# Peptides against a protein of PDB entry 1MQS, part 163

Target 1, 223 residues: chain A of PDB entry 1MQS
Amino acid sequence: ILKMLFLNKDLNNNDNITTITDDIFNQQEIIWKVLILDIKSTATISSVLRVNDLLKAGITVHSLIKQDRSPLPDVPAIYFVSPTKENIDIIVNDLKSDKYSEFYINFTSSLPRNLLEDLAQQVSITGKSDKIKQVYDQYLDFIVTEPELFSLEISNAYLTLNDPKTTEEEITGLCANIADGLFNTVLTINSIPIIRAAKGGPAEIIAEKLGTKLRDFVINTNS

## One batch from the design tools (peptide; made by RFdiffusion4, then SolubleMPNN)

Design b2_p25_8_s1 (from b2_p25_8, 13 letters changed)
Fold by OpenDDE base, seed 2:
Structure b2_p25_8_s1 (fold): chain B 223 residues (1-223), chain A 25 residues (1-25)
Amino acid sequence: as target 1 above (223 residues)
Amino acid sequence: KEIEKALAKRNEELTKEFYEIVKKL
């Protein structure tokens, strides 16, 4: 999400949201942007970021895609919306109307090939394809409702991972099992999580394994 | 970091595919 808000610039991922926003704020001129959301993505953003975080990211205005929005032809726009025909049509209409200077399009989930082709076709007709800077699918289709704490119900996982008598092989095996469980959970909720793990322990191993699984899945789904 | 790299790669590919389609039209 933060990368999206900073137009997919390289961010130091090891830092807290506040640290990331502060570092970027201090290092570079803030590019002021408009954020366009739908109902689903609004819930996602609201669950992860505060209004002050949006301001620190250079978001001056945020609006719903279906709302009447004033033209800001000199301001870049970030779209973070569901991959639907309706949203694509609205984006294209905004493009036709020169609503914004640049369009950074981020879909909340995988964009089907047919919709990608439709978007490309409509944009081509406008002659304004140069204003489309990015077309991404973020797979953030989860409304972070109330942070659901879930358990994988792996017996004595904490004790096993913290027992000095546990072998490296046992730790690796357990971490793999945990990563598998988390992967299944991620697939079930149909969202790619931001993985945060403590450094130098089993949590980091799990995070790495989960990351690999998710990456492989994403690559295989596009293929 | 790896997921981010994978997502970045996917996003770059998606953007490229978009422009390729636009150029063919």
Scores: peptide ipSAE 0.395, ipTM 0.873, DockQ to the pose 0.464; fails the geometry check
Fold by OpenDDE base, seed 4:
Structure b2_p25_8_s1 (fold): chain B 223 residues (1-223), chain A 25 residues (1-25)
Amino acid sequence: as target 1 above (223 residues)
Amino acid sequence: KEIEKALAKRNEELTKEFYEIVKKL
């Protein structure tokens, strides 16, 4: 998250958010930016950062992507939003209207190729592709509730997994979604966890799926 | 550290891919 707020520049590996923000605030000229969020990413950001942290990162204002926002044509914008057609259309509309000086686009999860192509196509039509500085997918589709605890905020997951009326297909689908969220979390924390799960239930399915995803990722990255 | 590098690489690739698509259009 902090890396994104600093326009994805390399930050010194001090693990403390406060230390990082203070050091940068004191040592570097702050680039003031606008942060554009959606409902989901607002929850994510709010769980990790305080308003003061945003200010220290150079975020002057943050707004929802669906809200009416005043043009700030001299201010760079960081978008941190879900990879949806709707959000892409809004970003492109903001680009067309010269709402901001620069666009740093960060999706909360993996951007599907079809949406990437759609974004590129729409941007190409505007002739303003030079204003798009970055297109990243941050894999920050989780909420940190405490320093060592996070939630995927999947509604009724426990109830669904423990309801005897839930179909095997529904369970499998939910387990896949949970595994995807956990995978994104692992990538975000940049540490391979020891996976522990209860045997004989959905937790084991999730653990297996997560393990497979991590193994595949490591193999593909080292190749 | 390897994961961080991988993510950085992926993001760079995504940005590159975006511009490549734009240039081809």
Scores: peptide ipSAE 0.394, ipTM 0.878, DockQ to the pose 0.666
Fold by OpenDDE base, seed 1:
Structure b2_p25_8_s1 (fold): chain B 223 residues (1-223), chain A 25 residues (1-25)
Amino acid sequence: as target 1 above (223 residues)
Amino acid sequence: KEIEKALAKRNEELTKEFYEIVKKL
């Protein structure tokens, strides 16, 4: 998250948010930025950072993507939003209107190829592609409630998994979504976990899927 | 550290891919 707030520049390997922000503030002129969020990413940011942390990171204003926002044509914007067609359309509209000077786009999860192509197509039509500085997917699709405790905030997951009327297809789909969320969390934490799950239930399915994703990721990264 | 590097690489690639698509259009 901090890396994103500093326009994905390399930060000193200090684990303390305050130390990082102080070092940057003291060593470099602070670049003031606007942070654009959606409902989901707002929850994520709020769970990890305080308002003062945002300010120290150079975030002068934070707003919801669906809100009417005043133009700040001389200020760079950081978008941290869900990878949806709706959000892409809004970003492109903001680009068309020259709402900000530069656009640093960070999606909360993996951006599908079709949406990437849609974004690129719309941006190309505007002739303002030079204002798009970054297109990242940050894999921060989770909410931290307490240290070492997080939630994917999947609605009715427990009910769905424990309802005997739930179809195998529905269970499989939900397990895949959970595994994706956990995978994103692991990548964000930057550590490979020991996976423990109860045998004979959805937890085992999720664990297997997560294990496979992690193995595949490691293999693909080392190749 | 390996995961972080992988993510950084992915993000760079994603940005590059975006511009490549734009250029082809």
Scores: peptide ipSAE 0.398, ipTM 0.881, DockQ to the pose 0.673; fails the geometry check
Fold by OpenDDE base, seed 5:
Structure b2_p25_8_s1 (fold): chain B 223 residues (1-223), chain A 25 residues (1-25)
Amino acid sequence: as target 1 above (223 residues)
Amino acid sequence: KEIEKALAKRNEELTKEFYEIVKKL
């Protein structure tokens, strides 16, 4: 997350968040940026960073992507949002309107090929592709090519996930539990896996949750 | 660090892929 806030520049990861922000603040001129979030990414950011941390990272203002935002044509923008058609359309609209000087796009999860192509197509039509500086995603697809199959001792997971009567809340809760189990497994193995999940289902939710936990852990351990 | 490197590599590749698509368009 901090790397993203500093436009994905290499940061010395050996220091805690405060030390990193203080060192950057003392050594470099602060580049002021706008941070655009959605509901999901807001929760993520809020769990890891304090408001003061955002300010130290040069975030002058943060807003929801769906909110009306004033143009700041001389200010670079960091998008940290879900990879959806809706968000892509909004980003492109912001690009068309010259809402910001530069666009650093970070998706909270893996960007599907079709959405990448859609983004590229729409950006191409605007003639303003030069303003798109980065297109990043959170790689939730850790491809563990290792043939070893393991199972978590979670009772009735398959039945619950495949029952059409199961509520979204129940699915989300179960996915969180599975992700916790997988996280513990990863820590036990002391190896970070490549995660692959089918799109559009519980597996993707699990992968996302696991990825978030692993990232948080790595950040905290290197702090 | 390896994960970070892997993520960085992927992100760089994604950015490159984006521009490649734009250039073909």
Scores: peptide ipSAE 0.392, ipTM 0.867, DockQ to the pose 0.537; fails the geometry check

Design b2_p25_8_s2 (from b2_p25_8, 10 letters changed)
Fold by OpenDDE base, seed 5:
Structure b2_p25_8_s2 (fold): chain B 223 residues (1-223), chain A 25 residues (1-25)
Amino acid sequence: as target 1 above (223 residues)
Amino acid sequence: SEIEKALAKKNEEKTKEFKEIVKKY
């Protein structure tokens, strides 16, 4: 998260958020930015950062993407939002209106190819593609409840997985979503876990999917 | 870390891909 707030620049490896922010504050000129969130990403940010942390990161103001926002044409903007068509359209509208000087677009999870193409197509029409500085996936689609505990905040997951009326397709879909969330968590923690799951149930399916995602990711990194 | 480097590379590539798609129009 902090890396994103500093425009995805490399940060010193410190375990303490306060130390990181203090070091940056003391060593670098603060670039003031606007942070644009949605409901989900707001919860994510709030779970790990305090308002003062945002300020120390150079966030002068934060707003919801769906809210009316005043133009700040001389201020760079960080978008940290869900990868949805709706959010893409809003970003493009903000670009058209020259609402900010620069656009650093970060998605809470992976933006699929079709939406990337849609975004690119719309941006091309505006003629203002140079203002788009970054299009990143942050893989932060989870909530930190405690320092060593997180939640994917998937409603009724247990009930759905254990309801005999639930279809195999629904189970498979839910397991995929859970695996995606866990994958995001692994990437964020920056540590490859030992995966353990009960055999013969949804947990095994999830573990397998997660393992595949991690292997695919590692293979891509070796190149 | 390896994961961090991989993620950074992937995101750089994504940004590049985005820019390339924009240029096609």
Scores: peptide ipSAE 0.514, ipTM 0.926, DockQ to the pose 0.680; fails the geometry check
Fold by OpenDDE base, seed 1:
Structure b2_p25_8_s2 (fold): chain B 223 residues (1-223), chain A 25 residues (1-25)
Amino acid sequence: as target 1 above (223 residues)
Amino acid sequence: SEIEKALAKKNEEKTKEFKEIVKKY
């Protein structure tokens, strides 16, 4: 998250948010930015950072993407939003209206190819592609509830997985969603977990899916 | 870390891919 707030620049490996923000604040001229969020990403950010942390990171204002926002044409914007068609359309509209000076687009999870193409197509029509500096997947689609505890905020996951009336397709779909969330978490914590799961249940399915995603990610990155 | 490097590389590639797609239109 902090890396994103500093325009995905390399930060010193100090684990303390305060130390990182203080060091940057003291060593470099602070670049003031606008942070645009959606409801989901707001919850994510709020679970990890305080308002003061945002300020120290150079966030002068934060707003919801669906809200009417005043133009700040001389201020760079960081978008941290869900990878949806709706959000893409709003970003493009903001670009068309010259709402901000630069656009750093960060999606909470992986933007699929079809939406990337849609974004690119719309941006191409505007002729303002140079204002888009970054299109990143942050893989931050979870809420931190306590230190070392997180939630994927999947409604009725336990009930669905344990309901005998739930179809195999529903279980498979839910397991895939859980695995995606866990994958995002692993990438965020920057540590490959040892996965242990009970045999013969949804946990095994999730573990297998997660393992595959991690292997694919490592293999594809090293290639 | 390896994951951070991998993620950084992937995102750089994604940005490049985006820009390349933009140029195709």
Scores: peptide ipSAE 0.514, ipTM 0.924, DockQ to the pose 0.684; fails the geometry check
Fold by OpenDDE base, seed 2:
Structure b2_p25_8_s2 (fold): chain B 223 residues (1-223), chain A 25 residues (1-25)
Amino acid sequence: as target 1 above (223 residues)
Amino acid sequence: SEIEKALAKKNEEKTKEFKEIVKKY
């Protein structure tokens, strides 16, 4: 999260947010920027950072992507939003209107290829692609409830998985979503876990999917 | 860490891919 707030620049490896912000403040001039969030990413940010932390990171204002926002054409913007068509369309509209000087786009989870192509196509039409500085996946789609506990905040996941009326397709879809969330968490904590799951249920499906995602990620990045 | 490096590389590639797609249009 902090890396994103500093426009995905390299940060000193320190676990203390205050130390990181202080070190950066002492080394570089703070770039003031706007942070654009959605409901989900707001919850994520709020679970990890305090308002004062945002200010120390150079966030002058933060707003919801669906809210009316005043143009700040001389100010760079950080988008941290869900990878949806709706959010893409809003970002493109903001680009068309010259709402900000630069656009650092960060998705809470992986933007699929089809949406990436859609974004690129729309941006191409605007003729303002130079304002798009970054398109990143942050893999931050979870809530930190306690220092050693997190939640994916998937509504009624337990009920859905245990409801006999739930279809196999629905279970598979939900397991995929859970695996994606866990994958995001693993990347965030920067540690590959030993995966343990009960056999014969959704947990095994999730574990398999997660293992595959992790292997694919490591293999694809090391090649 | 290996994960951080992998993530950085992946995101750089994603940005590059985005820019390349834009140029096609």
Scores: peptide ipSAE 0.514, ipTM 0.923, DockQ to the pose 0.685; fails the geometry check
Fold by OpenDDE base, seed 4:
Structure b2_p25_8_s2 (fold): chain B 223 residues (1-223), chain A 25 residues (1-25)
Amino acid sequence: as target 1 above (223 residues)
Amino acid sequence: SEIEKALAKKNEEKTKEFKEIVKKY
């Protein structure tokens, strides 16, 4: 999250948010930015950062993407939003309106190819593609409830997985979603975990999917 | 870390891919 707030620049390795923000604040000129969120990403950020942390990171204003926002044409904007068509359309509209000086677009999870193409197509029509500086997947689609505990905020996951009326397709889909969420958390913690799961159930399916995702990620990035 | 490097690379590629797609239109 902090890296994103600093326009995805390299930060010194430090586990303490306060120390990182203080060090950056003291060592370099703060670039003031606007942070654009949606409901989901607001919850994510709020679970990890305090308002003061945002200020220290140079976030002068933060607002919801669906809210009416005043133009700040001389201020760069960081978007941290869900990868949806709706959000893409709003970003493009903001671009058309010259609402900000620069656009750093960060999606909470991976933007699929079709939506990336849609975004690109719409941006192309505006003729203002130069204002888009970054299109990143942050893989920050979870809520931190405690320092060592997080939630994927998947409604009724336990009930669904244990309901005998749940179809195999539904189970498979849910397991995939859970694995995706766990994958995001692994990327965030920047460490490959040892995965352990009970055998013969959804947990095993999730573990296998997660393991595959991690392996594929490492292999593909090293290629 | 390996993950951090991988993520950075992936995102750089994604930005590049985006820009390339824009140019195609």
Scores: peptide ipSAE 0.506, ipTM 0.923, DockQ to the pose 0.678; fails the geometry check

Design b2_p25_8_s3 (from b2_p25_8, 12 letters changed)
Fold by OpenDDE base, seed 5:
Structure b2_p25_8_s3 (fold): chain B 223 residues (1-223), chain A 25 residues (1-25)
Amino acid sequence: as target 1 above (223 residues)
Amino acid sequence: SEIEKALNKRNKELTEEFKKIVKEL
């Protein structure tokens, strides 16, 4: 997350968020940026960063993508939002209106090919493609290259996830537990898996949670 | 870290692919 807030530049190897932000604050000129979030990414950011951390990272203002936002044509914008058609349309509209000086787009999960092409098509029509500086997806596709099957010792996971009577909250909780288990496995193997998950189900939720944990870990450990 | 390298590679590839598509249009 911090890397994203610093426009995906390499950060110094510090284990502490405060030390990283202090070092950057002291050594480099602060580039003020706008951070644009959705409901999901807001929860993610809030879980790992304090408001003061955002300020130290040069985030002058943060807003929801669906909210009315004032134009800041001289200020670069960081988008950290879900890869949806709706969000893409809003980003393109912001581009058309010259709402910001530069656009750093970070999707919270894997950007499908069709949406990438749609974004490119719409941006091309605007003639303002030069303002798009980055298009990233924060989805960690862990492809376990090793054909080794492993099992998490979670009882009745399949039954719970496939039972139509299971609530969304129960599914979310179970997915979090599975993601924690997978995270520990990855750390133990000391290799970066490629995560592949079916879309539209619990597997996608697990993959997203795992990806977030791994990214946070890598950023924090600078290892 | 290997994870960071992998993520950086993916992000770079995605950005380049985006730029490529835009240029082709």
Scores: peptide ipSAE 0.436, ipTM 0.873, DockQ to the pose 0.539; fails the geometry check
Fold by OpenDDE base, seed 1:
Formats: structure tokens, C-alpha cells, sequence
Structure b2_p25_8_s3 (fold): chain B 223 residues (1-223), chain A 25 residues (1-25)
């Protein structure tokens, strides 16, 4: 998150938020930015950062993407939003209207190929592609509830997994979603976990799926 | 870390792919 707020510059990950923000503030002129969020990413940001942290990171204002926002044509914008068609359309509209000086687009999870192509197509029509500086996947699709405790905020997951009426297909689908969320978490925390799961239940399925995703990711990135 | 490197690589590739698509259109 902090890296994103500093336009994805390299930061010393060993420092706490306060140290990082203080060091940057003292060493460099702060770049003032607008932060555009959606409902989900607002919850994510709020769970990890305080308002003061945002200010120290140079965030002058934060707003919801669906809200009417005043133009700030001389201010760079950081979008941290879900990879949806709706959000893409809004971003492109903001680009068309020259709402901000620069656009740093950070999706909360993996951007599907079709949406990438849609974004590119719409941007190409505007002729303002140079204003888009970054298109990143942040893989931050979870909420931190407590220190070292997080939630994927999947509604009724426990009930669904423990309901005897739930079909195998439903369980498999839910387990896949959970594994995706956990995968995003692992990428975000930059640490490969030791996976422990109870045998013979959904937890084992999730663990297996997560393990596969991690292995595939490591193999593909090292190639 | 390996994960950080992988993520950075992905992000760079995503941005590059985006720019490529835009140029090809």
C-alpha cells in the first residue's frame, strides 16, 4: 500500500509506516496526490492506514470513484479500485475530462485480459494514453482486522462450507475463491507461508489450491 | 524477496502490455 501511495517507488520494507513517511518527507519534496477508492478498497485502506498516514504520504484528498469529484488537473491521481468494467469506464471518463494530471491505476486484484483490452481500447480513442503512467495489479483484496489477522470478507463462507446441503460444486467454487484471496494476501505480505490445514475438509482443498497457485506463480516468474 | 520480484515483474509486464495494445490500436 505504501509503495502504491508513493507511485510504486522502491521503499525500504524494513521500516514502519511512520519511519518511511518521515524519511521521504524529509529527503524529498512531497508529491501531493489524490487517492480514488471504491467501497471495497476503502475498507482495505482503512484497515491498514490511518488518515495521518495518508497525509504523510502526500494524499491531499481521497474520494470514492463513483462520487462526483472536482477536477484537479495539476494533481496526479492514484486509483486503487476493483478491476471492473464500471471502474474502467469511470477512469476513462476522468481521463477524457482531464480531471487529473497523471493517472496511476492500481487494481486491487488481477486484471482480466478482456478488461485490460477494454481499458486500452478506450484509452486509445482518447489520445491521452501518455497521462496513464501505471497499470498495476496490487493483489490487495482483503481486510486486515487485527495485527496478523485478515479477512477475505466472503459472505457466509463458514455457513456454506458447513451446510450439508451445499453441493460439491459450490464447495469447490468457494474454495477456489478463498484460495484466490489467500494468494493475493501472500503476494501482498511478500512472504511464502507454511500452509497448515485440517485433513478431509474444505481447508485441505483450499490449501491444495493455494499451494498450486503459489508454485505456478513462482515457476512462471522465475522462467 | 522472490515474491516482490515476481510482483514487480508482473506489474511492469502489465504496463508494457497495456502500452503495446494501445499502440497497436
Amino acid sequence: as target 1 above (223 residues)
Amino acid sequence: SEIEKALNKRNKELTEEFKKIVKEL
Scores: peptide ipSAE 0.437, ipTM 0.887, DockQ to the pose 0.660
Fold by OpenDDE base, seed 3:
Structure b2_p25_8_s3 (fold): chain B 223 residues (1-223), chain A 25 residues (1-25)
Amino acid sequence: as target 1 above (223 residues)
Amino acid sequence: SEIEKALNKRNKELTEEFKKIVKEL
């Protein structure tokens, strides 16, 4: 999340939020930007960051994507919103209206191909594609949790996942087991975790499987 | 971290893919 707030620049991962923000604040000129959220991402941001952290990250104002927002044509905008057609349409509308100078779009979860294409098509029609600086999808299904490190104690998981000879099927199977374990852990801690995973590897597979399990669970419990 | 590297890579790829699609339209 902090990385996103700094336009996805590399940050020192070994530092806590305060140290990171302080270091950046002291070393570089702050780029003021707008943060646009939805209901889901608001909860995510609020769980991880304090208001002071946003300010130190150069967030001058934050608002909901569905709210009426004043144009700030000279200010870059960071979108951190769910990958929905509705949000895409709003982003494109903001682009059409020159609401901001630059658009850094971060989806809270994986952007489906069809929505990517829809976004691209709509942006193409506007002729303002140059204003779109970034399109990122995060595997951040965040609800309020304190990050804790734990182990599922699956034997040889690390070795299996990092062995170049391991087959895709083996990885998928292991990832399913890990996801099951994580799901059980989530239920045990009675807190909806923030799922963050690296893309393009086993972690993504695990995150997707876990996300699906959690969504299914929530749907079933709310029905 | 490996996770961060992977995320960065994917995000970069998504941006590039987006730009590619736009250019192809």
Scores: peptide ipSAE 0.443, ipTM 0.890, DockQ to the pose 0.483; fails the geometry check
Fold by OpenDDE base, seed 4:
Structure b2_p25_8_s3 (fold): chain B 223 residues (1-223), chain A 25 residues (1-25)
Amino acid sequence: as target 1 above (223 residues)
Amino acid sequence: SEIEKALNKRNKELTEEFKKIVKEL
């Protein structure tokens, strides 16, 4: 998140958010930016950062993507939003309107190819592609509720997995989604965890899927 | 870390792919 707020520049490896923000604040000129969020990403950011952290990161104002926002044509904007057609359309509209000076687009989860192409197509039509500086996937599709606890905010996951009426297909699909979310979380924390799961249930399925994803990732990264 | 490197690479690739598509249109 902090890296994103600093326009995805390399930050010194420091585990303390406050220390990072203080160091950056003291060492370099702050670039003031606008942060554009959606409902989901607002929850994510709010769970991890304080208002003061945003200010120290140079976020002068933050707002929801669906809200009416005043033009700030001399201010760069950071979008941190879900990869949806709706959000893409809004971003493009903001681009058309010259609402901000530069656009740093960060999707909360993986951007599907079709949406990437749609974004590119719409941006191409505007003739303002030069204003888009970044298109990133941050893999921040979770909420931190406690320092050692996070949630993927998958609706009714527990109920679905424990309902005897739930089909195997539904269980498999849900487990895959959970594993994907956990995988993204692992990538975010930048550490390979020891996976612990109860045996004989969905948790084991999830753990196996996650383990496979992590192994594959490590192999692919080393290639 | 390896994860960080991979993420950076992916992000770079995504941006470049976007630019490529825009250029090709």
Scores: peptide ipSAE 0.446, ipTM 0.890, DockQ to the pose 0.674

